# Peptides against a protein of PDB entry 5H65: the designs that were tried, part 102

Target 1, 294 residues: chain A of PDB entry 5H65
Amino acid sequence: QYLERTPLCAILKQKAPQQYRIRAKLRSYKPRRLFQSVKLHCPKCHLLQEVPHEGDLDIIFQDGATKTPDVKLQNTSLYDSKIWTTKNQKGRKVAVHFVKNNGILPLSNECLLLIEGGTLSEICKLSNKFNSVIPVRSGHEDLELLDLSAPFLIQGTIHHYGCKQCSSLRSIQNLNSLVDKTSWIPSSVAEALGIVPLQYVFVMTFTLDDGTGVLEAYLMDSDKFFQIPASEVLMDDDLQKSVDMIMDMFCPPGIKIDAYPWLECFIKSYNVTNGTDNQICYQIFDTTVAEDVI

## One batch from the design tools (peptide; made by RFdiffusion4, then SolubleMPNN)

Design b2_p11_7_s3 (from b2_p11_7, 3 letters changed)
Fold by OpenDDE base, seed 5:
Structure b2_p11_7_s3 (fold): chain B 294 residues (1-294), chain A 11 residues (1-11)
Amino acid sequence: as target 1 above (294 residues)
Amino acid sequence: SLYEQIEALLS
């Protein structure tokens, strides 16, 4: 889409809603900490959630490990099951279910594991060796997803979460509906299990200044703005450094704003009601930061 | 085998 560039002073005088193309300097942004800017967003109910911390997941998996796997649910047409007893003082039973493709066990890089009683550490180790891992528990008649407060699917270092409000969970046997049981696409897994997947998003507030005016614009973006997936940034130090470098480039510390590079982006205005007060807010959209800055 | 791989990781 094409829009003529509009100065901020003109935008600030106009009614909402409207779309604009702007050229401005990033005077400041918040939050300053990257980990605070990464959230989970539901595309259906639009609820924003915090990404669970390691400590949160530890608690969930510890609770799950207190439950005994149901022997009646082992070794179905969908998966082969094996039980391990840990050698530590706890002596936990860990049930791993290997999902089969047409009755055949696939290679590790194509294999989905369903795990009962595993710790976060164990699950993470497995996710680095196998295609995917789903934390599960024994339900009444079938294996079920352990908890939507934990990832429903772990692929490598990526944790996929579902919306508790919008999801209507179905039992694990619904994975049978998937024709391809070698490429475990998160959206397909989610659909089969009745999960509305949450999206990792960068959530930031930019203070923009083009010399004619100053306005605050909201940024909520998954992978377009930085060309870095929000879903991967928390688990990758190099990606974190890249985002930090980008932000430092546009908003360098200890430097006068006159020397800041220009940022071109699209913003849209919208009305927000705060009691009896009507306020116009702005959101950045359809914007990718260019490698070349003016 | 897959089982052996799991055993190695969980041991």
Scores: peptide ipSAE 0.206, ipTM 0.884, DockQ to the pose 0.014
Fold by OpenDDE base, seed 3:
Structure b2_p11_7_s3 (fold): chain B 294 residues (1-294), chain A 11 residues (1-11)
Amino acid sequence: as target 1 above (294 residues)
Amino acid sequence: SLYEQIEALLS
């Protein structure tokens, strides 16, 4: 993949599509807030979506908690069920279904919970004690995923989302198709339930300047650029700090661009048509930033 | 213990 370095002024004159290796300074970037730069991307339809806010999830789970668990769907060969009545003024009915492995209840660290009627707080607490949690609801003949607007799978602090457009949801009993009911690999769970999993990605626009020209390049990356997973950064203060430090390193506030470090990266050009307007856009690819470049 | 964990959470 070796390419000779090309100055931005030359790139700006060329037709797309092409690939380039560049050396430029990061004049500026958008968005400035890390939370705003993390999106969900569908690998199939390529739609970018916002990561739901806590408030959004609260509403979804509150709505789900208004439904009464169906007794007929409890205690199947796949899971053991228990219902709790919360000790609050609402007295919610919360059904927890413990997924079994070959008819045997696994240890907590290997156990998948299906939760019906839980709040976000309760679900998150459970996800820290058990292997994983799936928010569900009672369907007509089986448990079903609650809502693709919420995570279909929560493992620790990682929320796995599915594409509403591309997914064709199947009932919970389809988890029976999984031979391994201990590790609960997100992709396997998604496949069993007919979900196209969304990918966490960093989405940023870099304004690059090498002294010969200025170019805006689009960054969409999951874990290579920062060597930090976009899927984990929102829930990890240390990772957030690391990303911020990296960005401050390349684009330090209060300092003139002449003192900025050089950024070595690959960019590809591509054509975009917006109505009657044709323009060439640029995207960063196959690039990892490292501290040793300074 | 599984039930106890959830009991504590939902209590």
Scores: peptide ipSAE 0.206, ipTM 0.887, DockQ to the pose 0.014
Fold by OpenDDE base, seed 2:
Structure b2_p11_7_s3 (fold): chain B 294 residues (1-294), chain A 11 residues (1-11)
Amino acid sequence: as target 1 above (294 residues)
Amino acid sequence: SLYEQIEALLS
């Protein structure tokens, strides 16, 4: 498993696939903006997609808020329902379904809310006070997930998304299959509802230079490279600052590359076919950067 | 109560 350090010039001459250990300087990287580097990745179909913007979610929830909750679907064995009418110009009907644990309403910190007709702002407020929130809509015979374009589960500031391609959605009553109705583990919720959860990942392109050659390497990592979860970074200013500091350390602006610190990492080569062209590409893997690297 | 908490947030 141990790999000897290989110069980039040697790597560039070899066929793929292979694995390498390298020591190089980060000449440059893309994208420069953190928000552009965080994507959603499906572990099943491997599709990469953008994290929805606040504006995207506003539209989805606004559309959902135009629908009236079905009275026939309220107050089941799984949840107790309450309807509120907003005092704004639209006078929306908002249904909140409190999921019960063994027929008993839990405390707020253990309670899962199913919400119909809520705005993004309202949902966010609720997610800060309760364990978790699922945006739902009234289906034909049961409540259903509102839209996979929106989070299927919101816990605090963390939005959990599902893959539209790989998910086969099941109705809300399938939450009954969960033995633990207090912690609301995202993977368990996803499984119950037929959702393939997407993974937050950092997606970046590094240009590496060790003095013998220059190599472009692809980074797709969830939490190992920076030791910072991609799932949390967008909602945490301190984590964002940390990532920026790390990147500035390896690729300081206004400084010559000779003064850059060395980056030790593992890369793997792989073949990519673009029409008739066969290209060798490189990906960083199993690498954790340390701030003490010089 | 849970209901009161919701009311406070949605009002």
Scores: peptide ipSAE 0.206, ipTM 0.885, DockQ to the pose 0.013
Fold by OpenDDE base, seed 4:
Parts: C-alpha cells; structure tokens; sequence
Structure b2_p11_7_s3 (fold): chain B 294 residues (1-294), chain A 11 residues (1-11)
C-alpha cells in the first residue's frame, strides 16, 4: 500500500484508528536483550507467553522419566518400539517409537521419533539425527503428548509449542490421518493432535523521534521486520549477531541521536481503554528494516 | 540402522 509520510507531531493529534507512513529515528528500544524480546504468540486467543527456559524443560522431562512405558502400547501399525536402559546413574527406561510410513521404517532424515523417558539432552541429540521428535507418555489407551509446557515437536534446533488454552489434545494414533509421514510439517502434526501451534514473535517497544514529536510504537513480528525468523534466532548465533547489528545500526551506542539513521516504517494507531482512561497506542506493521533505511 | 543410531546416543 501507499501512504504519504506524516510527521509525528501531526499523528499525535489525531484520533485512532488510523494507518501512517513515518520517517523517524529510533531513539531507544526495549527490551535491550534479544532473548527477552522473543515470545510465543497464540493466533487464536492472542496470549503472549515466554519461551520456556532450558531449566523448565529439564524439570518436565525429569518428571516424564519417572513414568514407566506401557508395554501394551508398543509396536502398533503406526510405529515400531524399542526400549533402552541407560548406562548413566539413573538407569532409566527409555522407550523410542519409530513412526512408520505405510508400514515401512523410513530413513533417519524422514523419521519421526516418539520418546518416553528421555532427558532434554537426549531428545536434542536425537532431533539432530532424525527428522523430528515428539515427547510422549503412555496414556490409558494410547500414547499421548507429554506436556504442552514442553515442545510438542522438535525439529533440529526448533522447538514447536502449543497453546494450553486453545488446544484440545488428541492421542498419538491420530497421526495416522497424515498422508505424508516423511516431511512432518509442524502445522499438520499440530492439527492431527488437536494443537493450536504458538508462533514465535519479536516483541519490542520502539521510541521514535522525527524531530517534530516522540511516540512509542509496539513491534510484534515473526519474520518480516528483520527478515529473520523469530523461531530460529534463539538457537543461531549468526542470526543473533545479525539482529544485534541491525539494532546497533539504528540505535548506535555512544553516538548522539542527531547522527542516527532515519527509519521508514508503517504504524497503526489503536485505542486502549483501562477504566476511565482512553489511550492511543501505536504498532509497527508491514515493515522491513532492510528496505526502509534512508 | 535406526536402532543402532539410537543405541549410540542413549548408551
């Protein structure tokens, strides 16, 4: 879309909702640390959640490891099962279920593993050797997803999470509905298991200044603003460096704002009511910084 | 094999 550039002083006087094209300097932003800006967003209920920390996942998988795999649920038409006793101090029983495609075991790069009793470290190692890993537990009649507080699907270094509020979990046998059991598309897996997948998003607040006025604009973006997926940035040092470089470019430390580059972006205003107070807020949208540097 | 790969990782 095309919009004429509007100075911030004019925007600050107008009622919401409206859309604007602006040219401003990034005076400051928060949070300053990248890992604090990456959140999980539900597209259905719109709740923002923190990405679980490694320590949180350790606890969940430790708890899962206290449960004994049910022998009755092993070796179905969907998967072949094998049990290992670990050689570590715990001596845990770990059940791994290899999901088959039309009764045939696939290659490792196409294979989905269902794991009972694995540690975070073990699961992560497996996810680097196989296509995908789902942490599961033995239910009453079928294998079930272990916990929505943990990833429902791990592919390489990407952890896919589901919304606890919006999901209605179904048993693992519902994966049978998938025609293709080799690619394991996260959205398809989620649909089969009754999961509403959460979206990784960058969440930041920008203080914008064009010399005529100052306003705060909210950024919630998955992959457009930085041209970097929020889902991958936490596990990739190079991507983290790229984001840091971009932010340092627009808001360089130790330099006066007069020397800052201009940022062109789109913002939309909206009304927020809390009690008797009516406030106009602003959100950045449809903006890519690589294309908006002047 | 798939099983051998798992055993190597879990051993």
Amino acid sequence: as target 1 above (294 residues)
Amino acid sequence: SLYEQIEALLS
Scores: peptide ipSAE 0.208, ipTM 0.885, DockQ to the pose 0.013

Design b2_p11_7_s4 (from b2_p11_7, 5 letters changed)
Fold by OpenDDE base, seed 4:
Structure b2_p11_7_s4 (fold): chain B 294 residues (1-294), chain A 11 residues (1-11)
Amino acid sequence: as target 1 above (294 residues)
Amino acid sequence: SIYEQIDELLS
C-alpha cells in the first residue's frame, strides 16, 4: 500500500474520513503500563473489555467449586471421568473429564481436560501438563461451560475468552462435531460450543508530533504493530520486555523530543459526534513499528 | 463507538 507522506499540519486541516502516511515523533503515549494496554475485542459487536484479573477468576472458580459434580454426567463416549477429593479443610470434590479421540484416551499433550470444581491454581497447573483445559459445570442434561466471564479454553498460559453478548452457548457434547480431537484449535472449540471468541488487542493512545503539528491517534492492534501477539504478552516476561524496549526507544525517558527517533505509520481519520460537537479522530492502522532515518 | 470505549478503558 502506497500513500504519499503528509505533514500533520496538513492533515489537521482536512475533513474525515481519509487515510494518511505520516512520519512523526512519539511525544507521549498512554497508558504507560503495558498490562493496562491489553484488552479484549469482539470482532462481531466490537465491544472492548478488560482482561479479567486473577482475583476475578478466583471468585468464579471458587463459586463453581461449591457445586457438586453430577454422577450421571460422568464417563460418556466423549470423555472419561475421575473424581478427586481435596485434602483441604473444605474437602472439595473435583471432577476431571479426559476427552477421548474415537474412544481412546490421547497423550497428555493432545488431551483436553474438562475441569469441574477446580481452583484457578489447579487449572493452571493442569493446563501446563495437558494440551488444554475447559472449566465446566454440571448442567441439567450435559456438562456446560462454567462461565463466559472465565476462559472457555486454557492452553498453556493463554486464556481464551468469549463474548457474552454474541455467544449462544451449547453443551459440551457438541465437541463431538470436531473431527480432530487432539489439536484443539481455539476457533474450532469456540464454534462447536457456540462461542464468539474475543481477540486480544493492544489499545494505546499516541501523541504524535512531526514539528508541523501535533495530533492524537489511537492504536488497536493484535500482533502487527509490535510483531508480538497481544494474547501472549501478559504471561511472557520476555515479550513484555520487548514491548517496553520498543516504547522506550521511541519515547525515551529523560531525553528531549528533538532526539527522538522518527516513527513511520499509517493513520486514518474518522468523524465522531458528541452532542453538538463534531470531532475528527485518528487511528493507526496497518502499521509495523519502523524507524525513519534521522 | 470504539473511540468512546477506548477513552473509557484508558481513563
Scores: peptide ipSAE 0.019, ipTM 0.523, DockQ to the pose 0.737
Fold by OpenDDE base, seed 2:
Structure b2_p11_7_s4 (fold): chain B 294 residues (1-294), chain A 11 residues (1-11)
Amino acid sequence: as target 1 above (294 residues)
Amino acid sequence: SIYEQIDELLS
């Protein structure tokens, strides 16, 4: 929507909620580290969570690897199963279940693997060879998702997470409800398994200054602001560099703010009540970074 | 084969 540009000094005097178009300089931003700015957001309960670290995942999968796959759950109409024994001192049993499409094993690039007892490293290697990987465990009567603290679906380098609060997990056999068992769309998989998928988002606080006033604006965005998906940035060095370059462009280190480029964006004000204190806060919305602002 | 691919990764 079209909005007339409003100076920050005028905005700061107005009650919320309102929407504004502004032109301001990015005086500063937090957090400074990109890794700290990428979060997981639940679209249902709106909880923000940290993206699990590799170490966290290692622990989860290590725990899963201590359990022996249940033979009774192998080789169903949905999947064919094969067991591998590792050559390390632990001698782990790793079960790989190959999900079939209409009773036929698909090609690697279309195949979903269900993994029991695999390490993070092994799972990641498999995800580079096959379409998708779901870490699972043997449940009472069926395979179950291993842990929502770990990805419920891994596609290449993309880790898909689910909300523990909002999800009501269903057994693996519910994948039968999927008509297409070749593309493995994350949202479809999530729906079949009762998972509310989390969204990768950039979460930042911008300090904006247009010379008339200064305000802080909250940024929560998945892929619009930088035109870079938050879901991919952590696993792609080039994308990380791109984001860093963008931020350095708007907020160059060692240079006075007078030389900063102008940032045009939309912000909305909203009321926040913390106890007895009423605060007006601001959030950036519907904004795409334009390089021509320099 | 698919199995051979996994053998290489898990062996």
Scores: peptide ipSAE 0.166, ipTM 0.865, DockQ to the pose 0.013
Fold by OpenDDE base, seed 3:
Structure b2_p11_7_s4 (fold): chain B 294 residues (1-294), chain A 11 residues (1-11)
Amino acid sequence: as target 1 above (294 residues)
Amino acid sequence: SIYEQIDELLS
């Protein structure tokens, strides 16, 4: 992995693809707002997607709540079911299916809930009390995942999403294939349900300047660069603050670039063709920013 | 207790 440091002026003259070690100052970056930099990335088709907003999820779950749970799908060997009728003017039906482990209901902290007809607020509250929550709907012969536009699995404050393009959804009874029905590993749940999990990633463009040249480098990273998981940052104010502090450290507002700290990182060049135009682009890789930077 | 908690959420 060791590479000799190369000045940006030299890099800008070279053909791609190549890997470099650089030392440069972060002149600027975009987007400036953290929530705009967090995306969902499919490891299979490589499509980048926006993280759904609360309003988007509200619509999905509201639509799901208009459907009546199928009584025939309640109380299977996999789960015990209970129906609630809300006390609001609509009196909607909400089905909660408690997934059993070997026919036995586990403790709440180990229990997966399948929710049919719940609102986002209700689902989120339940996810704080139980191990996991899956929004579902009544299918023809089995419960099915509600919508891949919504999380397929919610654990605490973590929303796990799946790729619509790459996933081939399977019915909920396929959770029976999981030997361990207490830990509810997201990847295992995804596999059982035919879901290709999306990965939370930070997506940013860095403008780097080492005094010899200026180069724009693309950052797409899940948890290495900031040592903070992109999957958790949107739901944690402290983590957001940490990322902001890191960025402010490297690119302090109201201060001239000559006072900026040096950023050491690895970048790789690659060719991009856009119609008749061919250009070389750069991406940051295998880089972790340290807290103590001189 | 579990049902009570859910009742509070869904009521």
Scores: peptide ipSAE 0.168, ipTM 0.869, DockQ to the pose 0.014
Fold by OpenDDE base, seed 5:
Structure b2_p11_7_s4 (fold): chain B 294 residues (1-294), chain A 11 residues (1-11)
Amino acid sequence: as target 1 above (294 residues)
Amino acid sequence: SIYEQIDELLS
């Protein structure tokens, strides 16, 4: 798409909604800490929520581990089951269900594990050895997803979450509908289980200044702006450093704004009504900083 | 084997 560059002073005088191409300096941004800017967003209901912390997940999995796996649900056509008794003081029963592809157990790097009674630590260790892990519990007639407050799918270090508001959970046997049981695409798994997957997003507020005016713009982006997936950044120190480096480049601390680099962005204006007051707000869209540095 | 891998992680 192409739009002519418009100075901020002109934009600030115009009614919404409109789309603009701008060239401005990043005077400041919020939040300053990266971990505070990463959120989960539902593409359907548009609810924003915090990414659960490890402590939150520990509680969920601890509660799930208090229940004994149902023997009647083990060893189906979909999966082979094995039970482990932990050697720790609690002696927990952990059921691992190995999902088969056309009746054959796949290689570890292609295998989906359904885990019942595992801790976060155990699940994370398994996710590094196998393709994917789904935390489950024994339902009345089938295995079920443990809790939407926890990831419905873990692939390596990536935790995939579902929307509690929009999802209508279905039992684990619905994974049978997947023709290919080796790749375990998150969207396909979500669809089979009736889950509306949440999207990791960077949520930030930019204060932009082009010398003619100052404008605050909202950023909600998953992987385009930084060319770094929000879904991976929390578990990767190098990616975190990269994002910090990018932000420091555009908004270097202790340096005058005159020395800041120019940022080219697309922004859209929109109306917000709070009570009797009508306000125009701005959002950054379709922007990649690596391509827009001037 | 896959089972052996699990044993190493859970035992």
Scores: peptide ipSAE 0.162, ipTM 0.863, DockQ to the pose 0.013

Design b2_p11_8_s1 (from b2_p11_8, 5 letters changed)
Fold by OpenDDE base, seed 4:
Order: sequence, then C-alpha cells, then structure tokens
Structure b2_p11_8_s1 (fold): chain B 294 residues (1-294), chain A 11 residues (1-11)
Amino acid sequence: as target 1 above (294 residues)
Amino acid sequence: SKRSLEPYVPP
C-alpha cells in the first residue's frame, strides 16, 4: 500500500467509497470479551452467524442418536463399519464408519470417521484420537451429513461449519471423488459434499482517535490482524491470552489515552442507506497490528 | 470453547 496518512478530521468530511491510511489511538473497542467477537462468515452470501453453542450441538446429536443406523448402508467400498451398543438406559446403536483409501484402512492419524448416533462427547473423544470426524445419518440410499447446524467436519478441536443458504448437500459416497483419502483437507471435503464452508472471523468495532477527530471502524478478519486464526482461538487458551494481551497493549485499562500507543492501519469507507438515512461507515483492512505499532 | 454473548453485526 502506498497511501499517505490522512487525518481523521479530513476523512470524516469526504464521500465514500475511499481507502485511507491512518495513524490513530484505539480509544475503545467492542465487544470487550473475545468470545463475543468470533463469528462465522459465508464467503458467498456474506452472512454472519454465531458459532453454535455446545448446548445447540448436544440437541442436534441427541436427536441424531434417536435414529437407528441402516444395516444396508454399512461396509461399502468406501468404508468399513463397526457397531456398538451403549450401556446407557436407551441402549443406543452407534455406528462408526472408517473411510478407506483404495480399500485400505489408514492409520488413525490419517483416518476419517463417519459417526452415526454419537453424542457430542463421544464425537469429540474420537476426533482427538483420529484425524477427522464427520457426523452422519442414514439416508435413503447412502449416508448423509447429519445437519449443517452442526460441524460437517471435526479435526481435533476445530469445528468446520457450512452455510445453510449456499450449500447443496450431496451424499457421503461423493467422497470417492477425492484422490487422497488421508489428508482430508476441509475445503476438499466441503467441495465433495456440496458444502460452502464458513470462515471463522474476528468481528470488532474500534473507536479510533488521532487527536483531530474520532471515528468508528469495524474489523472483520480471519487471521491477518492478530496473526492468530479465528478458527483456533476459541479452543486454545494461549491464543486467547495473546489476543487479550494485544488488545490490552493498544487499550490499556486504567491509563489515560495520551499514553496509548499509536495504531497504523488501513480503513475503507462505504455507504449504508437505511430508508432516508445515509451513513458512511468504515472498515479496517489489510492490517497486521504487530507490524503497525509505532 | 466458550459461548459468545451479546451478538454483534457491523453495518
């Protein structure tokens, strides 16, 4: 970027859309808690969604567990199936389908499991031992993804979600189109199953003050601003601490704004129209805080 | 993971 610095007072007088380079202090920000800022974003329809709560997932998997696995769909060329009966009062049937690579079962660290009838706890335990897990259900002629309100793919502690609006789900046998059935790249899995994957993003609003003026700019970023993936931060205490430290650095509690560090960033303006009301809004873009502290 | 509170969507 080769933009010259523009004072906020000048920016506030200009029409949108435009791009600016600014140097300002972070007077305040919202949401204040990190977990409030992590969202899911569709790259196709641009809808923002909340990350599902554990309680929501519990309900979905509980409902799935009420369905009995179809014996006709077990042990195909794509996967080998094992069935367990739980010791709980319900005596649930749980099917685990081990996806094969060219007819051979991969090592556990390369294996994709299709889970049918499992609880959230059981699924999470399996995802920690095997490479990948997909929650599924028995369809009419094939296994199918259980529910787009739940993860379509779990890898370790990372939950991959799909857009309900933009996805057109295909059956599990479409995984046969994947040449390599060991790495299980989320985008490849999504493509095979007709899923538009959602992206984890940080969504925050910054109140910026350079002494000449004050404006609000929002941040929507996956991994550039903090150099921390939004997809991993919710499940990693160290990453959470790092983000908190960064925010405390720019906006330290109990200290006067005059002592705040300067933040250099790029912002773009855009028009928002609500009926007769026209408003100019601002968004931060192409900014990494570690490189923009002066 | 921890639950998000007070959903926010920018304009």
Scores: peptide ipSAE 0.164, ipTM 0.766, DockQ to the pose 0.615
Fold by OpenDDE base, seed 2:
Structure b2_p11_8_s1 (fold): chain B 294 residues (1-294), chain A 11 residues (1-11)
Amino acid sequence: as target 1 above (294 residues)
Amino acid sequence: SKRSLEPYVPP
C-alpha cells in the first residue's frame, strides 16, 4: 500500500497499469465551473451522465401532470391518498399519497410522500416540508415511479437519481418490504424499487507539474478529495465556496506556478484504446486535499 | 451551460 514518491518524468516512461504517489503542482484544471464538474456515475455500468437541469425536470413533471391519477390505486394499505385540484385553466388533479408505517401515518418529518401529477415547483415545496418525496404515476395495477430521468427520491434539497441502464423498476407496493418506513434511506428505497442508484461525483481534469514533467490526471470522486459531498455541493452556497477556495488555493489566479503549493496525491495509470492508438491515462485516487489546505 | 465534456474513465 505504501508507495514511494515518484517523479512525473519517471512515471511518463512507464507502462500501465501502475499506481504512484506523487508530489506536484496543479498547473491548471478543467472544467473551471463547479456545476460542470458535478456528474452522475453508475457504480455498475460505470456510465457517466449529466445532472438533469431544472428545465429537464420541468418537462418531465409537466408531462406527468397531464395524467389523471387512477382512482382505483388510491388509499391502499400502504398509503392514504388525498387529491387536490389546481385553480388554473388546466384544472390539474394532483394526488399525494402518504405512506403509512404499520398502518399509521407518520409525522411529517418521517413521512414519505408519493406525488402524482405535481409540477417541479409543487414537488419541491412538499419536499421542503416533508421528509421524503417520490414522484410517481399510475401504472396498470399499482403506482409506478414516474421517470428515471427525474429523481426517484427527493429529500430536502437532495435529488437521488437511478441508472436507466441497470435498473429494473418494480412497483411502489414493493416499498412494503422495507422494515423501517420512517427514515427512508435512499439505498433501501432504491433496492425495494429495483433501482441502481447513481452517485454524484466530481469529474475534473488536473494538469500536474512537478518540475520534471507534466501529465494530466482525471479526478472522479464523490466526497473524499474535497471532503465535501458532490451530492450536496450544487445546492449549498457555502460548500461551493469551500470548493472554490480549495481550487484557488492550489491554482491561484494571477500568480506564477512557482508560488503554487505542492499537492500530494495518488495516481493510477491505465490503458485507453482509441482506434489504433493506445494511450496511457492517469486518474487520481485515494486522495484528500482538504487536510492539506483547511 | 452546466455541462462539460466527460473524460474517459474505464469500467
Scores: peptide ipSAE 0.060, ipTM 0.709, DockQ to the pose 0.225
Fold by OpenDDE base, seed 5:
Structure b2_p11_8_s1 (fold): chain B 294 residues (1-294), chain A 11 residues (1-11)
Amino acid sequence: as target 1 above (294 residues)
Amino acid sequence: SKRSLEPYVPP
């Protein structure tokens, strides 16, 4: 864990891979827009994905809403079903399945809803009242997750996504394997349904300067660096402002770098093949800015 | 909006 501080000029001369502790100023960073930095990362296959936009989700849920809920899949031992017919011109049917705990409906703040045929707006409204929401569709013999391109679980304003590459989806009845049907821990839900959950991550490149040298190191972090969850930042204006404030603190606009605060962090070097050329890159790891500001 | 932004890709 402990490493002695190494000046950037020395690091730039060394072969990879190695780990370093550094003290440097954040000369600049990219991307400048926060929404460009928040991505989804698979811990298994390491694929990076963009967070789906509202418009993307609208399309998915609109497509799902064209399907009629299967009557034979309503009201099982796992859930009680209620059907609504919309008053709009299409007369769309929406099924809400209330998951029971040992045959008893939990309180609203502990209840999981399975939503079939709902729009994004309707789903979001329900997620504000109930603990958890899973968008589903009628399968051949059971309810199934609607689409991994959409959240597999919504809790309040947090949208949980799964990896299409690594997941092997199982039907909704597999939620029966969960002893506790009140807390609805995302990892437990994912495991029951055969989902490899994606992680929200901040992805940024920092240009670091300690006066002896300059190097670029990229950051991929979920909640440690800023002490702000990447999973919540897109849906919370205050958290967005907080991240912006932190970045402005380390890299204040309109002033000279001499006045910038020092950042203490860990970086690791690694080799990247670029055609016939081998390049050394750097990544920030195990760093919290709240603890490393000098 | 996010749709108008170029996606950032790390090295």
Scores: peptide ipSAE 0.182, ipTM 0.762, DockQ to the pose 0.581; fails the geometry check
Fold by OpenDDE base, seed 3:
Order: structure tokens, then sequence, then C-alpha cells
Structure b2_p11_8_s1 (fold): chain B 294 residues (1-294), chain A 11 residues (1-11)
């Protein structure tokens, strides 16, 4: 895509919607903390959600752990079930259902576990070993997804979430529609279970200054801008460090803006109506960070 | 993950 570079002063005078290529310095950005910028975005209804806190998940799974697995739902053609009783005063029952492929249990690294009654800690431990876990509960006639407020699929350290508004949940037996029951592609799992998967996105506001004008542009990006996936950054210290380094490069602390590198990016303008107020906003799009250090 | 003290939603 080619666009002629346009100075910010000219952009600020034009009507929306339009697309521009700009070269500007990043005067400032918000939010300042990386974890505050990572959100969940629905591609259908476009709502933004916070990534659930560990404490929120603890509550959800603790509540689920108070429910006893239904014996009638164990050991189906889809999965083999194993039950554990905890050694605490409550004697909590935990069910792990091992999903089979054509009646055969796959290797551990290819096996999807359905966990019923597990705590967050227990689920995380299992996900690290088997790399694919779905938290479930006993429904009336089948296992069902536990709660869309929690991940519908955990693979390693990645938590996959679904949109409560757009999803129409289907029971676990609908996983039978998947021909390949070894790879467990998140989108395929979501489709089978009637889930609209949420997308991890970086959400930031950039204050851009090219010397002719200043404007604010919003960044909503999954993996292009930083070339780092938002879905992995919260659970990877090295990735967090990388993002921080990039931001520090464009906004070096303790020095004046004159020494900042130039940022080249694409922005699009759009109209926003808030009550009686009509304003033009700007969003960064199709941009990977590029700097020009002089 | 961590909770944001100031949830941000762009217009």
Amino acid sequence: as target 1 above (294 residues)
Amino acid sequence: SKRSLEPYVPP
C-alpha cells in the first residue's frame, strides 16, 4: 500500500474518513503499564473486555469445584474418564476426561483434557503437561463448558476466551464434529462449541507530533505493530521486556522529544458521535514499528 | 494476568 506522506497539520483540517501515511514522533502514550494495554476484543460485536485476573479465575474454578461430577456422563465414545478424590476434609471430586481420536487415546502432547472440578492451580499444572485443557461441568445430558468468564481452552500458558454476547454454547459432544482430534486448533474448538473467540489486542493511545501538529491516534493491534502476539505477552517475561524496550526506544525517558526517533505509520480517521458532539478520531492500522534515528 | 486500574476503551 502506497500513500503519500501527509503532515499532521494538514490531516487535522480534513474530513473523515481517510487514510494517511505519517512520520511523527511519539510524544507520549497511555496506558503506561503494558498489562493495562492488553485487552480482549470480539471480532463480531467489537466489545473490549479486560483479561480476567487470576483472582477472578480462582473464584470461577472454586465454584465449579464444589460440584460433583455426574457419573452418568463419564466414559463416553468421545472420552475416557478418571476420577480423583482430594485428601482434604471436603473430599472434593475431580474428573479428568481424556478425549479420544476414533476411539483411541492420543499421545499426551496431542491429548485434550476436559477437567471437571479442578482448581486453577490444578488446571494449570495439567495444561503444562498435556498442553490442551478445557474446563467443563456436568450438564443435564452432556458435559458443558464451565464458564465463558474463564478460558474455554488452555494450551500451555495461553488462555483462549470466548465472547459471552456472541457465543451460543453447544455441549461437549459437538467436538465429535472435528475430524482431527489431535491438533486442537482453538478456532476449530470454538466453532464446534458455538464460541466466538476473543482476540488479544494491544490497546494504546499515542500522542503523535511531527512538528507541524499534534494528534492522538489509537492502537488496537494483535501482533503486527510490535511483531509480538498480545496473546502471549502477559505470560512471557521476555516478550514483556521486548515491548518495553520498543516503547522506551520511541519514548526514551529523561530526554527531550527533539532526540526521539521518528515513527512511520499509517493512520485512519473516522467520525465519532457522542451525544450532540461530533469529533474525528484516528487509529493506527497496518503498521509495524519502524524508526528513523538521526 | 493483572487487572487494569483504569480500563481504557478507545472511541
Scores: peptide ipSAE 0.161, ipTM 0.759, DockQ to the pose 0.565

